# Peptides against a protein of PDB entry 2L5G, part 16

Target 1, 41 residues: chain A of PDB entry 2L5G
Amino acid sequence: LSKEELIQNMDRVDREITMVEQQISKLKKKQQQLEEEAAKP

## One batch from the design tools (peptide; made by RFdiffusion4, then SolubleMPNN)

Design b1_p12_8_s1 (from b1_p12_8, 10 letters changed)
Fold by OpenDDE base, seed 5:
Structure b1_p12_8_s1 (fold): chain B 41 residues (1-41), chain A 12 residues (1-12)
Amino acid sequence: as target 1 above (41 residues)
Amino acid sequence: LQKALEALKKTL
């Protein structure tokens, strides 16, 4: 692995982290919607 | 992490 390949792999992992954080945010919003719907009589 | 990558890119 060159120094350039290491930086490219770190940049890829940083993008993958950002994508996972966006997925977690969407899942938390969906969980809240399901909890609000389940709390309606 | 992004700031660390920018710092590393400037040292290449």
Scores: peptide ipSAE 0.098, ipTM 0.718, DockQ to the pose 0.011
Fold by OpenDDE base, seed 4:
Structure b1_p12_8_s1 (fold): chain B 41 residues (1-41), chain A 12 residues (1-12)
Amino acid sequence: as target 1 above (41 residues)
Amino acid sequence: LQKALEALKKTL
């Protein structure tokens, strides 16, 4: 692995982390909505 | 992060 390949792999992993964090945020918001709907009598 | 990667690329 060249230094350039290592940096490219780090940039790729960082983009993948950002995408997963956005998915987690959407799932947490959906969970909260379902909990708020389930808490309504 | 891109700025940090570009900084790392210049220091390596």
Scores: peptide ipSAE 0.104, ipTM 0.720, DockQ to the pose 0.011
Fold by OpenDDE base, seed 3:
Structure b1_p12_8_s1 (fold): chain B 41 residues (1-41), chain A 12 residues (1-12)
Amino acid sequence: as target 1 above (41 residues)
Amino acid sequence: LQKALEALKKTL
């Protein structure tokens, strides 16, 4: 691994983290919606 | 993180 390849891999991991955080946010919103619907009589 | 990557590019 060159220094340039290491930096490219770090940039890739940062993008992957951002994508996973967006997925977690969507799942948390869906969870909240399901909890709200389950709390209705 | 982009600022940290740019700092790393300059330091290495």
Scores: peptide ipSAE 0.098, ipTM 0.716, DockQ to the pose 0.011
Fold by OpenDDE base, seed 1:
Structure b1_p12_8_s1 (fold): chain B 41 residues (1-41), chain A 12 residues (1-12)
Amino acid sequence: as target 1 above (41 residues)
Amino acid sequence: LQKALEALKKTL
């Protein structure tokens, strides 16, 4: 791997982390909504 | 992470 390929791979991993964090946030929000709806009588 | 990556890009 060249220095440029290493930087490109780091940029890719940073984007993938951001995408996974956004997915986790959306899933946590959906989970909370389902738990709130299930707690309503 | 982005700030650390930009710092690395400037140092390399």
Scores: peptide ipSAE 0.088, ipTM 0.702, DockQ to the pose 0.012

Design b1_p12_8_s2 (from b1_p12_8, 10 letters changed)
Fold by OpenDDE base, seed 3:
Structure b1_p12_8_s2 (fold): chain B 41 residues (1-41), chain A 12 residues (1-12)
Amino acid sequence: as target 1 above (41 residues)
Amino acid sequence: LERAEQARKETE
């Protein structure tokens, strides 16, 4: 891999991390909603 | 939400 190919791979991985973090945030918000609904009598 | 509230009203 050239230096340019390594930088392109780093930029791809950084975008993938950002997408996964957004998915985790959305899932945590859904979990909290379900926990709040389950805790209501 | 709305389906869970409806299910509660049917069980009371």
Scores: peptide ipSAE 0.010, ipTM 0.329, DockQ to the pose 0.097
Fold by OpenDDE base, seed 2:
Formats: sequence, structure tokens, C-alpha cells
Structure b1_p12_8_s2 (fold): chain B 41 residues (1-41), chain A 12 residues (1-12)
Amino acid sequence: as target 1 above (41 residues)
Amino acid sequence: LERAEQARKETE
């Protein structure tokens, strides 16, 4: 891999990380909502 | 959700 291909791969991975972090945040919020509804009497 | 609400009414 050239230096340019390495930078392009880093930029791709950083975008993939951001997308996965947004998915984790949405899933954690859904989990919390389900736990709160399950914990109501 | 409906099944969980029924189970709660049976345990009260």
C-alpha cells in the first residue's frame, strides 16, 4: 500500500467507526426503553 | 407488552 492508500483506508475506517458508534447509541437507547417498560409495575 | 401487562394483573 502507498502512503496515499493508507490515508484513504484510515479515512474509511474513521467513517465506519462513526457509523458503528451511532448504531451503538441507538441500540443502547432502545435497550434502556425496553428495560424501563419491563421495570414498571 | 400485552402479555406482560396480563401477568402483572395476575400477580397483584
Scores: peptide ipSAE 0.014, ipTM 0.308, DockQ to the pose 0.123
Fold by OpenDDE base, seed 1:
Structure b1_p12_8_s2 (fold): chain B 41 residues (1-41), chain A 12 residues (1-12)
Amino acid sequence: as target 1 above (41 residues)
Amino acid sequence: LERAEQARKETE
């Protein structure tokens, strides 16, 4: 891997991390809503 | 809440 390929791979991974973190945040919010609804009589 | 509302409709 060239230095340029390593930088490109870092930029790709940083974007993938951001996308996964946004997905985790959305799923956690949905989980919390379902838990709050399931806790209601 | 939904279960309580349904129980009210069944007892009215």
Scores: peptide ipSAE 0.014, ipTM 0.256, DockQ to the pose 0.062; fails the geometry check
Fold by OpenDDE base, seed 4:
Structure b1_p12_8_s2 (fold): chain B 41 residues (1-41), chain A 12 residues (1-12)
Amino acid sequence: as target 1 above (41 residues)
Amino acid sequence: LERAEQARKETE
């Protein structure tokens, strides 16, 4: 692995982390909506 | 929301 390949792998991982964090945020929002709907009589 | 709309439609 060259220094350039290591930097490219870091940039890829940072993008993958950002995508996963956005997915977690969407899932948490959906969970909250379902919990609020289930708590309504 | 959908259950509340259905309950309103059954009471009209």
Scores: peptide ipSAE 0.008, ipTM 0.284, DockQ to the pose 0.063

Design b1_p12_8_s3 (from b1_p12_8, 10 letters changed)
Fold by OpenDDE base, seed 2:
Structure b1_p12_8_s3 (fold): chain B 41 residues (1-41), chain A 12 residues (1-12)
Amino acid sequence: as target 1 above (41 residues)
Amino acid sequence: LERAREAREKTE
């Protein structure tokens, strides 16, 4: 792996992390909504 | 919501 290939792989991983964090945030909001609906008598 | 409807139906 050249230094350029290593930097390109880091930039790819940083984009993948950002996408996964956005997915986690959406799933946490859905979980909270389901917990609130399940907790409503 | 359904449990709140069932609770009202049991109180009438």
Scores: peptide ipSAE 0.023, ipTM 0.279, DockQ to the pose 0.070
Fold by OpenDDE base, seed 3:
Structure b1_p12_8_s3 (fold): chain B 41 residues (1-41), chain A 12 residues (1-12)
Amino acid sequence: as target 1 above (41 residues)
Amino acid sequence: LERAREAREKTE
C-alpha cells in the first residue's frame, strides 16, 4: 500500500464509522420510543 | 408505534 492508498483507506473507514454511528443513534432512539410506549398502560 | 396504538384502541 502506498501512502496515498493508506490515506484513501482511512477516509473510507471514517465514512463507514460515521454511517454506523448514525444507524446506532437511530436504533437507540427507536428502542427508547418502543420502551416508553410499552410502559404506557 | 402507530400499529401498536391502533391495536390497543381496538381492544379497549
Scores: peptide ipSAE 0.019, ipTM 0.368, DockQ to the pose 0.106
Fold by OpenDDE base, seed 5:
Structure b1_p12_8_s3 (fold): chain B 41 residues (1-41), chain A 12 residues (1-12)
Amino acid sequence: as target 1 above (41 residues)
Amino acid sequence: LERAREAREKTE
């Protein structure tokens, strides 16, 4: 039971990491768009 | 094989 619970917790954390990485990618893209828009005269 | 896997799963 302890090892299976650990594996399930690892799978959950890996999904949470993937979701956070996708959020970081979206935020970086939005940052770049805002920086490009702010650099237009 | 499946019943032996389930028995290991319940003991871990």
Scores: peptide ipSAE 0.029, ipTM 0.524, DockQ to the pose 0.007; fails the geometry check
Fold by OpenDDE base, seed 4:
Parts: C-alpha cells; sequence; structure tokens
Structure b1_p12_8_s3 (fold): chain B 41 residues (1-41), chain A 12 residues (1-12)
C-alpha cells in the first residue's frame, strides 16, 4: 500500500463511518417512535 | 484527513 492508497482508504472509511452514524440516528428515531406508539393505549 | 493530505502535499 502506497501512502496515497492509505489516504484513499482512510477517506473511504471516514465516509462509511458517517453513513453508518446517520443510519444509526435514523434507526434510533424510528425505535423511539415505535416505543411511543406502543405505549399509547 | 486534512492533516494527512497536507502531510502528503508537503512530501511530494
Amino acid sequence: as target 1 above (41 residues)
Amino acid sequence: LERAREAREKTE
């Protein structure tokens, strides 16, 4: 792996982390909505 | 990442 390939791999991983964090945030909000709906009689 | 890009540009 050249220094360039390492930087490109880091940039890819940082984008993948950001995408996964956004997915986790959406899933947590959806979970909260389902919990609030299930708590209604 | 920016610090790694700057470190590349300085060594090219």
Scores: peptide ipSAE 0.035, ipTM 0.612, DockQ to the pose 0.010

Design b1_p12_8_s4 (from b1_p12_8, 10 letters changed)
Fold by OpenDDE base, seed 1:
Structure b1_p12_8_s4 (fold): chain B 41 residues (1-41), chain A 12 residues (1-12)
Amino acid sequence: as target 1 above (41 residues)
Amino acid sequence: LERAQEALKKTQ
């Protein structure tokens, strides 16, 4: 792998991390909504 | 990762 290929792979991984973090945030918000709804009488 | 990309760019 050239230094250029390593930078390109790092840019890809940074984008994948950002996408996964956004998914985790959405799932945590949905989990909280389900926990709040399950705690209602 | 950004800090590592910057470090790698400086070694080119």
Scores: peptide ipSAE 0.082, ipTM 0.731, DockQ to the pose 0.011
Fold by OpenDDE base, seed 5:
Structure b1_p12_8_s4 (fold): chain B 41 residues (1-41), chain A 12 residues (1-12)
Amino acid sequence: as target 1 above (41 residues)
Amino acid sequence: LERAQEALKKTQ
């Protein structure tokens, strides 16, 4: 693995982290909506 | 990650 390949792999992992964080944010918002809907009589 | 990428670039 060249230093360039390591940097490219880090850039890939950073994009994957950002995508997962966006998914977690969407899931947390959905969870909150479901909790607010379930708390309505 | 950005700081680690910068550190790796500085060691070239």
Scores: peptide ipSAE 0.081, ipTM 0.730, DockQ to the pose 0.012
Fold by OpenDDE base, seed 2:
Structure b1_p12_8_s4 (fold): chain B 41 residues (1-41), chain A 12 residues (1-12)
Amino acid sequence: as target 1 above (41 residues)
Amino acid sequence: LERAQEALKKTQ
């Protein structure tokens, strides 16, 4: 692995982290909505 | 990760 390949792999991992964080945020919002709907009598 | 990329860029 060249230095350039390592940097490119780090750039990929940064993008993957950002995508996963956005997915976690969407899932947390969906969870909260489902919990609020389930708490309605 | 940005700090680690910057450190790797400086190590050569």
Scores: peptide ipSAE 0.079, ipTM 0.727, DockQ to the pose 0.011
Fold by OpenDDE base, seed 3:
Structure b1_p12_8_s4 (fold): chain B 41 residues (1-41), chain A 12 residues (1-12)
Amino acid sequence: as target 1 above (41 residues)
Amino acid sequence: LERAQEALKKTQ
């Protein structure tokens, strides 16, 4: 792997991390909404 | 990761 290929692989991993973090944030918000609705009598 | 990419770019 050249130094350029390593940078390109890092750019790909950074994008994948950002996508997963956005998914986690959306899932945490949905979880909180479901927990709040389930706590209503 | 961004800091490591910047360090790699500066050493080219």
Scores: peptide ipSAE 0.079, ipTM 0.728, DockQ to the pose 0.011

## One batch from the design tools (peptide; made by RFdiffusion4, then SolubleMPNN)

Design b2_p13_1_s1 (from b2_p13_1, 13 letters changed)
Fold by OpenDDE base, seed 4:
Structure b2_p13_1_s1 (fold): chain B 41 residues (1-41), chain A 13 residues (1-13)
Amino acid sequence: as target 1 above (41 residues)
Amino acid sequence: MEKILEEMKKLLE
């Protein structure tokens, strides 16, 4: 692994983290909506 | 995690 390959791998992992965090945020918002809908009589 | 990756990038540049 060159220094450049390490930086490229770090940039890839950073993008993957951001994508997963956005997915978690979307799922948490959808969970909250379902909980609010289920709490309505 | 992002902060650790940022610090490691700065040490590599």
Scores: peptide ipSAE 0.109, ipTM 0.714, DockQ to the pose 0.100
Fold by OpenDDE base, seed 5:
Structure b2_p13_1_s1 (fold): chain B 41 residues (1-41), chain A 13 residues (1-13)
Amino acid sequence: as target 1 above (41 residues)
Amino acid sequence: MEKILEEMKKLLE
């Protein structure tokens, strides 16, 4: 692993983290919507 | 996590 390969791997991991965080945010929003819908009479 | 990766990139520059 060169220094450049390590930086490229860090950039890749940062993008993968951002994608997973966006997925978690979407899932949390869907969970909240389902909880709000289930709480309606 | 973003801050740790940013600091690690700066240490590698």
Scores: peptide ipSAE 0.111, ipTM 0.717, DockQ to the pose 0.101
Fold by OpenDDE base, seed 1:
Structure b2_p13_1_s1 (fold): chain B 41 residues (1-41), chain A 13 residues (1-13)
Amino acid sequence: as target 1 above (41 residues)
Amino acid sequence: MEKILEEMKKLLE
């Protein structure tokens, strides 16, 4: 495992984090929409 | 986590 391979693995993990955070944001928005729809009479 | 990875990249440059 070279220094360059470590940096490349860190860049990969950063991209994977960003993708998961975007998925969490979409799920939170969908949850909020379902809660707002369920609160309507 | 992103801030820790950024700091570790800077230490590895």
Scores: peptide ipSAE 0.109, ipTM 0.714, DockQ to the pose 0.100
Fold by OpenDDE base, seed 2:
Structure b2_p13_1_s1 (fold): chain B 41 residues (1-41), chain A 13 residues (1-13)
Amino acid sequence: as target 1 above (41 residues)
Amino acid sequence: MEKILEEMKKLLE
């Protein structure tokens, strides 16, 4: 692995982290909505 | 994790 290939792999990992964090945020928001709906009489 | 990757990028620049 060259220095440039290592930087490119880090940039890929950063993008993958950002995508997973956005998915986790969406799932947490959906979970909260379902909990709020289930708590309504 | 993001901070570690940022620090590693700075060490490689």
Scores: peptide ipSAE 0.104, ipTM 0.710, DockQ to the pose 0.101

Design b2_p13_1_s2 (from b2_p13_1, 13 letters changed)
Fold by OpenDDE base, seed 5:
Structure b2_p13_1_s2 (fold): chain B 41 residues (1-41), chain A 13 residues (1-13)
Amino acid sequence: as target 1 above (41 residues)
Amino acid sequence: LEEILKEMQKLLE
């Protein structure tokens, strides 16, 4: 791995992390909605 | 990571 290939791999991983964090945020919102609906009598 | 993202997308549908 050249220094340039290492930087390109880091930029790829940072994009993949951002995509996973966005999906986790959507799942947490859906979980909160289901918990609020399950708490209604 | 790409496989995990595909599984998470199916859970959001």
Scores: peptide ipSAE 0.033, ipTM 0.537, DockQ to the pose 0.079
Fold by OpenDDE base, seed 4:
Structure b2_p13_1_s2 (fold): chain B 41 residues (1-41), chain A 13 residues (1-13)
Amino acid sequence: as target 1 above (41 residues)
Amino acid sequence: LEEILKEMQKLLE
């Protein structure tokens, strides 16, 4: 692997991390909505 | 990671 290939692989991993973090944020919001709905009589 | 994203999408339905 060249230095350029390693940098490209890092940039790919950083994008994949950002996508997973966005999905975790959506799951946390859905969890909060379900908890708020379950707390209503 | 693609498999993790697919599983997380199913939990949002």
Scores: peptide ipSAE 0.033, ipTM 0.545, DockQ to the pose 0.036
Fold by OpenDDE base, seed 3:
Structure b2_p13_1_s2 (fold): chain B 41 residues (1-41), chain A 13 residues (1-13)
Amino acid sequence: as target 1 above (41 residues)
Amino acid sequence: LEEILKEMQKLLE
């Protein structure tokens, strides 16, 4: 791997981390909504 | 990672 290939792989991993974090945030919001609806009589 | 994201999307439906 050249230095340029290592930088390109790092930038790819950083984009993939950001995508996973956004999906985790959406799942946490859906979990909270389901917990709030289950707590209503 | 792409496969994990696809499974997470199905849980959001």
Scores: peptide ipSAE 0.033, ipTM 0.543, DockQ to the pose 0.036
Fold by OpenDDE base, seed 2:
Structure b2_p13_1_s2 (fold): chain B 41 residues (1-41), chain A 13 residues (1-13)
Amino acid sequence: as target 1 above (41 residues)
Amino acid sequence: LEEILKEMQKLLE
């Protein structure tokens, strides 16, 4: 791996982390909705 | 990471 290939791989990983964090936020919102629905009689 | 993203997408459906 050249220094340039390492930087490109870091930029890719940073984008993938951001995508995972956005999906975790969506899952947490869905979990909260299901918990609020399950708490209603 | 792509496998984790696919698994999380299935949980959102």
Scores: peptide ipSAE 0.033, ipTM 0.542, DockQ to the pose 0.080

Design b2_p13_1_s3 (from b2_p13_1, 13 letters changed)
Fold by OpenDDE base, seed 4:
Structure b2_p13_1_s3 (fold): chain B 41 residues (1-41), chain A 13 residues (1-13)
Amino acid sequence: as target 1 above (41 residues)
Amino acid sequence: LKEILEEMRKLLE
């Protein structure tokens, strides 16, 4: 792996982290909504 | 994780 290939792999991993963080945020929001609806009588 | 990648980038540049 060249230095440039390593930087390119880091850029790929940063994009993948961003996508996973957005998915986690969406799932957490959906979980909270389901918990709030389940707490209603 | 992003902070670790940023510090690794700075060490490479």
Scores: peptide ipSAE 0.239, ipTM 0.771, DockQ to the pose 0.102
Fold by OpenDDE base, seed 3:
Structure b2_p13_1_s3 (fold): chain B 41 residues (1-41), chain A 13 residues (1-13)
Amino acid sequence: as target 1 above (41 residues)
Amino acid sequence: LKEILEEMRKLLE
């Protein structure tokens, strides 16, 4: 594992974190929508 | 996590 390969792996992990954070945001928005719909009479 | 990666990048460069 070179320094350059380590930096490339960090760039990959940063992209993967961004994708997971976007998925979490979508799931949180869906959760909020379901909670708001469940709170309606 | 991104902050940790940024600090690791600064230590490598």
Scores: peptide ipSAE 0.239, ipTM 0.771, DockQ to the pose 0.102
Fold by OpenDDE base, seed 1:
Structure b2_p13_1_s3 (fold): chain B 41 residues (1-41), chain A 13 residues (1-13)
Amino acid sequence: as target 1 above (41 residues)
Amino acid sequence: LKEILEEMRKLLE
């Protein structure tokens, strides 16, 4: 594993983190919508 | 996690 291969693996992990954070944000927004809909009479 | 990756990047540069 060269220093350059390690940096490339870190860049891959950063992209994977961003994708997971976007999925969490979408799920949180959907959760909030379901909570707001369940609170309507 | 991103802060840790950025600190590791700076240590490798």
Scores: peptide ipSAE 0.242, ipTM 0.773, DockQ to the pose 0.103
Fold by OpenDDE base, seed 5:
Structure b2_p13_1_s3 (fold): chain B 41 residues (1-41), chain A 13 residues (1-13)
Amino acid sequence: as target 1 above (41 residues)
Amino acid sequence: LKEILEEMRKLLE
């Protein structure tokens, strides 16, 4: 594993983290919407 | 996690 391959793997992992964080944010927003919808009479 | 990756990047430069 070269230094360059390690940096490339770090860039891949950073992108994967960003995608997972965006998915978590979307799920949290959907959870909040469902809680707000369930609280309506 | 991103902060850890950034610090690891700086150590590799």
Scores: peptide ipSAE 0.239, ipTM 0.772, DockQ to the pose 0.103

Design b2_p13_1_s4 (from b2_p13_1, 13 letters changed)
Fold by OpenDDE base, seed 5:
Structure b2_p13_1_s4 (fold): chain B 41 residues (1-41), chain A 13 residues (1-13)
Amino acid sequence: as target 1 above (41 residues)
Amino acid sequence: LDKILEEMKKLLE
């Protein structure tokens, strides 16, 4: 791996992390909505 | 994590 290939791989990993964090945020919001709906009489 | 990645990019520059 060249220095440039390592930087490109780091940029890719950073984008993949951001995408996973956005997915986790969406899942946490869905979990909260399900908990709020389950708490309604 | 983003800060660590940014610091590692700078060390590779």
Scores: peptide ipSAE 0.063, ipTM 0.639, DockQ to the pose 0.099
Fold by OpenDDE base, seed 4:
Formats: structure tokens, C-alpha cells, sequence
Structure b2_p13_1_s4 (fold): chain B 41 residues (1-41), chain A 13 residues (1-13)
């Protein structure tokens, strides 16, 4: 791996982490909505 | 994590 390939791999990993964090946030919001709907009488 | 990645990029430039 060249220095440039290492930087490119770091940029890729950073983007993949950001995408996964956005997915986790979306899933947490959906979980909260389901918990709020399940708590209604 | 983003701060660590940014610091590592600067060390590799």
C-alpha cells in the first residue's frame, strides 16, 4: 500500500462510518416511534 | 473518530 492508498482507504473508512452512524440514528428514531406507539392505550 | 482520521491524514500528507 502506497501512502496515497492509505489516505484513500482512510477517506473510505471515514465515509463508511458516517453512513453507518446515519443508519444507526435513523434506526434509533424508528425504535423510539415504535416504543411511543406501543405505549399508547 | 473524525478528528483522529483528520490528524492521521495530515501526518500522511
Amino acid sequence: as target 1 above (41 residues)
Amino acid sequence: LDKILEEMKKLLE
Scores: peptide ipSAE 0.063, ipTM 0.639, DockQ to the pose 0.097
Fold by OpenDDE base, seed 3:
Structure b2_p13_1_s4 (fold): chain B 41 residues (1-41), chain A 13 residues (1-13)
Amino acid sequence: as target 1 above (41 residues)
Amino acid sequence: LDKILEEMKKLLE
């Protein structure tokens, strides 16, 4: 691995972490909405 | 993600 290949792989991992965190946030918001609707009489 | 971390580990060996 060159230093440049290590940096490119790190930048790719950081982008994938950000994408997964955004997906988790959307799923948590959807879960909360379903819990709030199920709690209505 | 897990596949990329595995590829990165193989490249650091």
Scores: peptide ipSAE 0.037, ipTM 0.573, DockQ to the pose 0.493
Fold by OpenDDE base, seed 1:
Structure b2_p13_1_s4 (fold): chain B 41 residues (1-41), chain A 13 residues (1-13)
Amino acid sequence: as target 1 above (41 residues)
Amino acid sequence: LDKILEEMKKLLE
């Protein structure tokens, strides 16, 4: 791996982390909605 | 994590 290939791989990992964090945020919001609906009488 | 990635990018420049 060249120095440039290492930087490119780091930029890829950073983008993949951002995508996973957005998915986690969406799933947490959906979990909260399901908990709120399950708490209604 | 983002801060660690930024610091590593600077070391690789």
Scores: peptide ipSAE 0.060, ipTM 0.634, DockQ to the pose 0.098

Design b2_p13_2_s1 (from b2_p13_2, 8 letters changed)
Fold by OpenDDE base, seed 4:
Structure b2_p13_2_s1 (fold): chain B 41 residues (1-41), chain A 13 residues (1-13)
Amino acid sequence: as target 1 above (41 residues)
Amino acid sequence: RLEEILKERKELE
């Protein structure tokens, strides 16, 4: 692995982190909506 | 921020 290949892998991982964080945010919002719906009689 | 640091490092290689 060249230093360039390591930097390319870090850039890829940073994009993957951003995508996972966006998914977590969407799932947390859905969880909150389901908790609010389940708390209604 | 991380992507900018990685870009600057690629321009110096």
Scores: peptide ipSAE 0.065, ipTM 0.663, DockQ to the pose 0.090
Fold by OpenDDE base, seed 1:
Structure b2_p13_2_s1 (fold): chain B 41 residues (1-41), chain A 13 residues (1-13)
Amino acid sequence: as target 1 above (41 residues)
Amino acid sequence: RLEEILKERKELE
């Protein structure tokens, strides 16, 4: 791995982290909405 | 209740 290949791999991982964080946020919101609906009489 | 939860899950997915 050259230094350039390491930087390119870091930039890829940073994009993957951002995508996973957005997915986690969406899933947490869905979970909360389903839990709120499940808490209604 | 159960039908509403199943509907909400389907609308969110």
Scores: peptide ipSAE 0.025, ipTM 0.400, DockQ to the pose 0.016
Fold by OpenDDE base, seed 5:
Structure b2_p13_2_s1 (fold): chain B 41 residues (1-41), chain A 13 residues (1-13)
Amino acid sequence: as target 1 above (41 residues)
Amino acid sequence: RLEEILKERKELE
């Protein structure tokens, strides 16, 4: 792996982290909605 | 932030 290949792999991993964080945020919002619906008598 | 660091490094290579 060249220095350029390592830098490109780091940029890819940072983009993948950002995508996973957005997915976690969506799942947390969905979890909260389901918890609020389940807490209704 | 990473894109700026990558740009600066690409200008030095």
Scores: peptide ipSAE 0.056, ipTM 0.641, DockQ to the pose 0.082
Fold by OpenDDE base, seed 2:
Structure b2_p13_2_s1 (fold): chain B 41 residues (1-41), chain A 13 residues (1-13)
Amino acid sequence: as target 1 above (41 residues)
Amino acid sequence: RLEEILKERKELE
């Protein structure tokens, strides 16, 4: 692995982390909505 | 921020 290939792999992993964090945020918001709907009489 | 640092390093290599 060249220094350039390592930098490219780090940039790819950073993008993948950002995408997963956005998915987690969306899932947490959906979970909260379902919990609030289930708590309504 | 990481993308900016990686861009600056790529301009210096």
Scores: peptide ipSAE 0.056, ipTM 0.643, DockQ to the pose 0.084

Design b2_p13_2_s2 (from b2_p13_2, 9 letters changed)
Fold by OpenDDE base, seed 4:
Structure b2_p13_2_s2 (fold): chain B 41 residues (1-41), chain A 13 residues (1-13)
Amino acid sequence: as target 1 above (41 residues)
Amino acid sequence: SLEKILQEMEKLS
């Protein structure tokens, strides 16, 4: 791998981490909503 | 952002 390829891979991984973190946040919010609905009489 | 920093580093390479 060249230095340029390594930098490009780091940039790609940073974007992928951001996308996964957003997905985790969305799933946690959905989980909370389902738990709140299940707790209603 | 880290992404912007990496993009600027790529341009300087």
Scores: peptide ipSAE 0.064, ipTM 0.677, DockQ to the pose 0.095
Fold by OpenDDE base, seed 3:
Structure b2_p13_2_s2 (fold): chain B 41 residues (1-41), chain A 13 residues (1-13)
Amino acid sequence: as target 1 above (41 residues)
Amino acid sequence: SLEKILQEMEKLS
């Protein structure tokens, strides 16, 4: 890999990490909502 | 951000 190709691959991975972190945040919020609904009498 | 740093590094290449 050239230096330029390595930088481009690092940028791609950074964007993928951001997308996964947003998905984790969404799933944690949904989990909390389901736990709150399940705790209702 | 990391993305901004990588973009500046690419411009210097």
Scores: peptide ipSAE 0.063, ipTM 0.675, DockQ to the pose 0.093
Fold by OpenDDE base, seed 2:
Formats: sequence, C-alpha cells, structure tokens
Structure b2_p13_2_s2 (fold): chain B 41 residues (1-41), chain A 13 residues (1-13)
Amino acid sequence: as target 1 above (41 residues)
Amino acid sequence: SLEKILQEMEKLS
C-alpha cells in the first residue's frame, strides 16, 4: 500500500465506524423502549 | 476530528 492508499483506507474506516456507532445508538434506543414496556405492570 | 487529521496528512503526501 502507498501512503495515499493508507490515508484513503483510514478515511473509509472512520466513515464505517461512524455508521456503526449510529446503528448502535438506534439499537440501544430500541432496547430501552422494549425494557420500559416490559417493566410496565 | 479524525477527518481533519486525515486531510492534513493528505496535504503532506
């Protein structure tokens, strides 16, 4: 890999991390909603 | 941000 290809790969990985973090946030919110509904008498 | 760091590294290539 050239220096430029390494930088491009780092930028790609940063975007992928951001997308996964957004998915985790969405799933955590869904989990919280399910836990709140299950805790209702 | 990591984005800004990558942009500066690209300028040094």
Scores: peptide ipSAE 0.058, ipTM 0.667, DockQ to the pose 0.091
Fold by OpenDDE base, seed 1:
Structure b2_p13_2_s2 (fold): chain B 41 residues (1-41), chain A 13 residues (1-13)
Amino acid sequence: as target 1 above (41 residues)
Amino acid sequence: SLEKILQEMEKLS
């Protein structure tokens, strides 16, 4: 890989990480909501 | 919740 290709790949990976982190946050919030609803009498 | 369901049933009776 050239220096330019390496930078482009790093930028891609950084975007992918951000997208996955947002998905994890959303799923954790949904999990919490389901756990809270399941705990209600 | 079960409590809410029971409360709604009580209102209909």
Scores: peptide ipSAE 0.028, ipTM 0.206, DockQ to the pose 0.007

